# Ledger of designs, part 239: peptides against a protein of PDB entry 3JWR

Target 1, 323 residues: chain A of PDB entry 3JWR
Amino acid sequence: TRELQSLAAAVVPSAQTLKITDFSFSDFELSDLETALCTIRMFTDLNLVQNFQMKHEVLCRWILSVKKNYRKNVAYHNWRHAFNTAQCMFAALKAGKIQNKLTDLEILALLIAALSHDLDHRGVNNSYIQRSEHPLAQLYCHSIMEHHHFDQCLMILNSPGNQILSGLSIEEYKTTLKIIKQAILATDLALYIKRRGEFFELIRKNQFNLEDPHQKELFLAMLMTACDLSAITKPWPIQQRIAELVATEFFDQGDRERKELNIEPTDLMNREKKNKIPSMQVGFIDAICLQLYEALTHVSEDCFPLLDGCRKNRQKWQALAEQ
Target 2, 298 residues: chain A of PDB entry 3JWR as posed
Amino acid sequence: TRELQSLAAAVVPSAQTLKITDFSFSDFELSDLETALCTIRMFTDLNLVQNFQMKHEVLCRWILSVKKNYRKNVAYHNWRHAFNTAQCMFAALKAGKIQNKLTDLEILALLIAALSHDLDHRGVNNSYIQRSEHPLAQLYCHSIMEHHHFDQCLMILNSPGNQILSGLSIEEYKTTLKIIKQAILATDLALYIKRRGEFFELIRKNQFNLEDPHQKELFLAMLMTACDLSAITKPWPIQQRIAELVATEFWEQGDQVGFIDFVCTQLYEALTHVSEDCFPLLDGCRKNRQKWQALAEQ

## One batch from the design tools (peptide; made by RFdiffusion4, then SolubleMPNN)

Design b2_p18_6_s4 (from b2_p18_6, 9 letters changed)
Fold by OpenDDE base, seed 4:
Structure b2_p18_6_s4 (fold): chain B 323 residues (1-323), chain A 18 residues (1-18)
Amino acid sequence: as target 1 above (323 residues)
Amino acid sequence: MKEVEEFLNELLEAEEAA
């Protein structure tokens, strides 16, 4: 395609030029082509292209395929969200120095997972999918959308001309897919809530050990969630803009819940309760985000900008809630 | 916090019901 030709022929700017190592990164000013160029740079600078012998054209095609399989009519859970998740992962790996704690296969899996974790998202949560009796709810019992996202990821990875994992051995391929699956499934906040206590307790007791396979898996899950929620850590102007996108999508779901399911939406998804957004954001930060970024910062102090950003945004939301 | 708790409960209930 013309798009593929343009991407494959383009000079890929440095990570410094693209600012993709910055935790404060924003994609708002970037074209779709520039987001794809950033993605190529992430793979390159993580040594994934070299270490796994990725063909440039195949990588370009894969990126474009992933982007294409995000819906444009979804306010928040679109390509830009996935791209920002991957950028946060890249920043955590590089600037946050998490790269030094992980294997090349784990890094490969996490980057693929970050880009793929919301593939074909429909702008509604698992509860809606279940209550609407959608066909996907018949295929999967729990984490319905996350299983679908992984299925889409696998479909793309196996599509002709998109096989970025073709340079891997059979064992490396199996390992990578296992980690991708676990990482995508970990983005279900319900699973995060169930598992985070173990992670926090290990950190609190100074018993956290990445050499333990179970703890490694747990860490990768927490890292995925930290990147998925990373909008909450962004500079305030960026945070506000993203919060508007999230609210739009949630209100759209709430409107559908009223119309299609004949139910009263929760305050979070109720357009009539928009005045509660600031207080709900404070609650979300306190209940979900702060402890996660605190724990991540304990694993690597260089991840502090995520925690600092989260704290700053809490203050901003609190100030709005008091008005 | 109530709204967040309700959201979390919804997620957990959906997971348990599946």
Scores: peptide ipSAE 0.026, ipTM 0.669, DockQ to the pose 0.905
Fold by OpenDDE base, seed 3:
Structure b2_p18_6_s4 (fold): chain B 323 residues (1-323), chain A 18 residues (1-18)
Amino acid sequence: as target 1 above (323 residues)
Amino acid sequence: MKEVEEFLNELLEAEEAA
């Protein structure tokens, strides 16, 4: 395609030029081509292209295929969300110094997972899928959408001309797919809530050890969630704009719940309760975000900008809630 | 806070029911 030719022929700017190492990064001003260039740079600077012998054209095609399999009519859970998740992962690995704590296969898996974790997202949560008796709800009992996202990821990875993992051994390939699956499934917030207590307790007791395979898996899950939720850490103007996208998508779901399911939506998804957004954001930060970024900062102090951003945005949301 | 908690509980219930 013309898009592939343009991407494959383009000079990829440095990570410094693209600012993709910054925790404060914003994609709002970037074209789709520039987001793809950023993604190439992430793979290159993490040594994934060299270490796993990725062909440039195959990587370009894969990135464009992933981007294409996000829906444009979904307000938040689109390519830009996946791209921002991957950028946060890249920043956490580089600026946050987490790269030094992980294997190349784990890094490869995390980056693929971050880009793929919401593939074909429909702008509705697992509860809606279940209540609507969607065919996917018959295939999967738990983490319905996350299983679907992984299936989409696997489909793309195995598609002709998109096989970025073709340079891996069979064992490396199996390991990578296992980690990708676990990482995508970990983006189910319900699973995060279920597992986070173990992680926080290990940190609190100073017993956290990445040499333990179980703790490594737990950390990768927490890191995925930290990147997935990283919008809450962004500078206030960026945070506010992303929160509007999230609210738009949630309200669209609420409208569908009324129309299609004949149910009253929760306040979070109720368009009539927009005035509750600031207080709900404070609650979300307190219940979900703060402890995660505190724990992540404990694992690597260089991740502090995520925690600091989250704290600053809590203050901003609290000030709005008091108005 | 309560609304977020309710949403989170719905997520958890959906996972448990599955």
Scores: peptide ipSAE 0.027, ipTM 0.674, DockQ to the pose 0.900; fails the geometry check
Fold by OpenDDE base, seed 2:
Structure b2_p18_6_s4 (fold): chain B 323 residues (1-323), chain A 18 residues (1-18)
Amino acid sequence: as target 1 above (323 residues)
Amino acid sequence: MKEVEEFLNELLEAEEAA
């Protein structure tokens, strides 16, 4: 395609020029081509292209295939969300110095997972899919969408001309796919709530050890969630804009719940209760986000900007809730 | 996500009751 030719021939700017090591990064001003260039830079600067002998054209095609398999009519869970998740992962690995704590296969898997974790998202949550009796709800009982996202990820990775993992041994390939699957499934917030207590307790007791395979898996899950939710850490103007996108998607679901399922939506999904957004954001930060970024900062102090950003946004949302 | 939504709703209800 012309898009592939343009991407493959383009000079990829440095990570410094692209600002992709910054926790404060915004994609708002970037074209789709620039987001693809940023993604190439992430793979290159993490040594993934070199270490796993990725062909440049294959990587370019894969990135474009991933981007194409996000829906354009979904307000939040689109390519830009996946891209921002991957950028936060890159920043956490580089600026947050987590790269030195992980294997190359884990880093490869996390980056692929971050880009792929919401593939073919339909702008509705697992509860809606289940209640609407969607065919996907017949295939999977739990984490319905996350299983679908992984299936889409696997399909793309195995598609002709998109096989970025062809340089891996059979064992490396199997390991990478296992980690990708676990990382994508970990983005189900229900699973995060279930598992986070173990992680926080390990941190609190100073018993956290990445050399333990179970604790490593747990950490990768928490890191994926931290990157997936990283919009809450962004500078306030960016946070507000992303919160509007999230609200739009949730309200669209709520409207569909009324129309298609004849149910009253929850406050989070209810367009008529938009005035509760500030208080809901405070609640979300307190209940879900703060402890995660605190724990992540304990693993690596260089991740503090994520925690600081989250705290600052809490204050901003609280001020709006008091008005 | 259902558990998160339920939890968020519980938090909101608790704040409204305080």
Scores: peptide ipSAE 0.024, ipTM 0.627, DockQ to the pose 0.066
Fold by OpenDDE base, seed 1:
Structure b2_p18_6_s4 (fold): chain B 323 residues (1-323), chain A 18 residues (1-18)
Amino acid sequence: as target 1 above (323 residues)
Amino acid sequence: MKEVEEFLNELLEAEEAA
């Protein structure tokens, strides 16, 4: 395609030029092509291209395929969200110095998972999918959308000309897919809520050990969630804009719940309750975000900007909630 | 906070019910 030709022929700027190591990164000013270039740079600077012998054209095609399999009519859970999740992962690995704590396969899996974790997202949550009796709800019992996202990820990885994992051994391939699956599934906030207590307790007791395979898996799950939610850590103008996108998508779901399911939406998804957004954001930060970024910062102090950003945004949302 | 808790509960219920 013309898009592939353009991407494959383009000079890929440095990570410094692209600012993709910054926790404060914003994609708002980037074209779709530039987001793809950033993605190439992430793979390159994590040594994934070299270590796993990725062909440049194959990587370009894969990135474009992933991007294509996000819906454009979804306000938040689109390619830009996946891209920002991956960028946060990259920043956490590089600037946050988590790269040195992980294997190359884990890094590979996390980056693929971050880019793929919301593939074909429909702008509705698992509850809606279940209540609407969607065909996906018949296929999967738990984490319905996350299983679908993984299936889409696997489909793309196995598609002709998109096989970025072709340089891996059979064992490396299996390991990578396992980690990808676990990482994508970990983005279900319900699973995060169930698992986070174990992670926080390990940190609190100073018993956290990445050499333990179970604790490693737990950490990867927490890191995925931290990157997925990283919009809450961004500079305030970016945070506000992203919160508007989230609200738009939630309100669209609420409108569909009224129309299609004949139910009253929750306040979070109720367009008429827009005035509650600031207080709901404070609640979300307190219930979900703060402790996660605190724990992550205990694992790597260089991740502090995520925690600091989250704290600053809590203050901003609180100030709005008091008006 | 109540709205967030309700949302979280909805997520948990959906996961458990599926």
Scores: peptide ipSAE 0.027, ipTM 0.681, DockQ to the pose 0.898; fails the geometry check

Design b2_p18_7_s1 (from b2_p18_7, 12 letters changed)
Fold by OpenDDE base, seed 5:
Structure b2_p18_7_s1 (fold): chain B 323 residues (1-323), chain A 18 residues (1-18)
Amino acid sequence: as target 1 above (323 residues)
Amino acid sequence: SELEEYQKILDELEKFAL
């Protein structure tokens, strides 16, 4: 395609020029082409292209295929969200120095998972899918959308001309797919809530050890969540804009809940309760975010900008909640 | 189920998940 030709022929700017190592990164000013160029740079600078013998054209096609399989009519859970999740992963690996703690296969899997974790998202949560008796709810009992996202990821990876994993051995391929699946499923906040206590306790007791396979898996799950939620860490102007996108999507769900399911939406999904957003954001930060970024900073002190950003945004939301 | 309770917590927390 013309788009593929343009991407494949383009000069890829440095990570410094693209600012993709910055935790404060914003994609707002980037074109779709520039987001694809950033993605190529992430794969290149993590040595994934060289180590796994990726063909440049195949990588370009894969990126465009992933981007194409996000919906344009979804306010928040779109290509830009996936791209920002992957950028946070890249920043955590590079600037946060987590790269030195992981294998090349784990890094490969995490980057693919971050880009793929919300593929074909419909702008509604698992609760809506379940209550609407959607066909997907018949296939999966829990983490319905995350299973669908993984299925979409697998479909793209196996599509002709998109096989970025063709340079892997059979064992490397199996390992990579296992980690991708686990990482995508870990973005279900229900699973995060279930598992985070074990992670925090290991940190508290100073027993956390990445050489333990179970603890490694747990860490990768926590890291995925930290990147997925990283909008809460962004500079305040960026945080506000992203919060508006999330609110738009949630209100659209709430409107559908009223119309299609004849139910009163929760306060978060209720357009009439938008005045509660600041207090709800404070609650979200306290209940979900702070301990995660504290624990991540304990694993790698260079991740402190994520924690600092989260704390600053809590203060800003609290000030709005008091008005 | 434990997952249903977590979903309730999430639904409650999703009240906070902007």
Scores: peptide ipSAE 0.030, ipTM 0.704, DockQ to the pose 0.370; fails the geometry check
Fold by OpenDDE base, seed 3:
Structure b2_p18_7_s1 (fold): chain B 323 residues (1-323), chain A 18 residues (1-18)
Amino acid sequence: as target 1 above (323 residues)
Amino acid sequence: SELEEYQKILDELEKFAL
């Protein structure tokens, strides 16, 4: 395609030029081509292209395929969300110095997972899928969408000309897919809530050890969530704009819940409850986000900007909630 | 009320996988 030719022939700017090592990164001003260039830079600067013998054209095609398999009519859970999740992962690996704590296969898997974790997202959550009795709800009991996202990820990885993992051994391939699956499934916040206590307790007791395979898996899950939720850490103008996208998507779901399912939406998805957004954001930060970024900062102090951003945004949302 | 909001968010997230 013309898009592929343009991407494959383009000079990829440095990570410094692209600012993709910054936790404060914003994609709002970037074209789709520039987001793809950023993604190439992430793979190259993490040594994934070299270490796994990726062909440049295949990587370009894969990136474009992933981007294409996000829906354009979804306000938040689109390519830009996946891209920002991956950028946060990249920043956490580089600026947050987590790269040196992980294997190349883990890094490869995390980056692929971050980009793929919401593939074909429909702008509705698992509860809607379940309540609508969608065919996907017949296939999976829990984490319905996350299983679907992984299936989409696997489909793309196996598609002709998109096989970025073709340079891996059979064992490396199996390991990578396992980690990708686990990482995508970990983005189900229900699973995060279930598992986070173990992670926080290990940190609190100073017993956290990445050499333990179970703790490694747990950490990768927490890191995925931290990147997935990283919008809450962004500078206030960026956070506010992203929160509007999230609210738009949630309200669209709420409208569909009323119309299609004949149910009253929760406050989070109720367009009539816009005035509760600031207080809900404070509650979300306190209940979900703060402890995660605190724990991540304990694993690597260089991740502090995520925690600091989260705290600053809490203050901003609290000030709005008091008005 | 703050605790109620937190619990509500937790319940919603657990239920809805948001």
Scores: peptide ipSAE 0.032, ipTM 0.736, DockQ to the pose 0.080
Fold by OpenDDE base, seed 2:
Structure b2_p18_7_s1 (fold): chain B 323 residues (1-323), chain A 18 residues (1-18)
Amino acid sequence: as target 1 above (323 residues)
Amino acid sequence: SELEEYQKILDELEKFAL
């Protein structure tokens, strides 16, 4: 395609020029082509292209295929969300120095998972999918959308000309796919809530050890969630704009719940309760976000900008809630 | 073939995803 030719022929700017190592990164001013260039740079600077012998054209095609399989009519869970999740992963690996704690296969899997974790998202949560009796709810009992996202990820990775993992051995391929699956499934906040207590306890007791395979898996899950939620850490103008996108998508779901399911939406998804957004954001930060970024910063102190950003945004939301 | 082995791995992973 013309798009593939343009991407494959383009000069890829440095990570410094693209600012993709910054935790304060914003994609708002970037074109779709520039987001694809950023993604190429992430793979290159993590040594994934070299270590796994990726062909440039195949990588370009894969990126465009991933981007194409996000819906344009979804306000938040679109390509830009996936891209920002991957950028936060890249920043955490590089600037946060987590790269030094992980294997190349784990890094490869996490980057693929971050880009793929919301593929074909429909702008509705698992509860809506279940209550609407969608065909996907017949296939999966729990983490319905996350299983679907993984299935979409596999479909793309196995598609002709998109096989970025063709340079891996059979064992490396198995390991990578296992980690991708676990990482995508870990983005279900229900699973995060279930598992985070173990992680926080290990940190609190100073017993956290990445050499333990179970603790490694747990850490990768927590890191995925930290990147998925990273909008809450952004500078206030960016955070506020993203919060509006999230609210738009949630209100669209609430409107559909009223119309299609004849149910009253929760406050979070109720357009009539827009004035509660600031207090709900404070509650979300306190209940879900702060302890995660505290624990992540304990594992790597260079991740502090995520925690600091989250704390600053809590103060901003609290000030609005008092208004 | 390597492709056949990859397909088997995919099939196994799909079964566990269900």
Scores: peptide ipSAE 0.009, ipTM 0.478, DockQ to the pose 0.026
Fold by OpenDDE base, seed 4:
Structure b2_p18_7_s1 (fold): chain B 323 residues (1-323), chain A 18 residues (1-18)
Amino acid sequence: as target 1 above (323 residues)
Amino acid sequence: SELEEYQKILDELEKFAL
């Protein structure tokens, strides 16, 4: 395709030029081509292209395939969300120095997972999918969308000309896929809520050890969530804009819940409760975000900008809630 | 509180997790 030719022939700017190591990064001004170039740079600067012998054209095709399998009519859970999740992962690995704590296979898996974690997202949560009796709800009992996202990820990875993992041994391939699956499934916020207590307790007791396989898996799950929620850490103008996208998608779901399911939506999904957004954002930060970024910062102090950003946005939302 | 309301939503979502 012309798009593939253009991407494959393009000079990939440095990470510094692209600012993809910055926790304050914004994609708002970037074209789709530029987001793909950023993605190539992430793979390159993490040494994934070299270490796993990725062909440039194959990587380009894979990136474009992943992007293509996000829906354009979804307000928030689209390619830009996945791209921003991956960028946060890249920043956490590089600027946050988490790369020094992980294997190359784990880094490879996390980057693929971040880009793929919401593939074919429909702009509705698992509760809606279940209640609507969607065919996917017949295939999976829990984490319905996350299983679907992984299935889409696997389909793309195995598609002709998209096989970025072809340079791996059989054992490396199996390991990578296992980690990708676990990482994508970990983006189910319900699973995060169930598992985070163990992580926080390990941190609190100073017993956290990445050499323990179970704790490693737990950390990768928490890191995925931290990147998935990273919009809450962005500079205030960026945070506000992303919050509007999230609200739009949630209100669209609420409208569908009324129309299709004859259910009164929760305040979070209810456009009539728009005035509650600031207080709900404070509640979200306190209930979900702060402790996660505190714990992540404990694992790597260089991740502090995420925590600092979250705290600053809490203050901004609180000020709006008091008006 | 808004936090308690949010927690209720999360508790409902947990029903769809492992």
Scores: peptide ipSAE 0.031, ipTM 0.734, DockQ to the pose 0.078

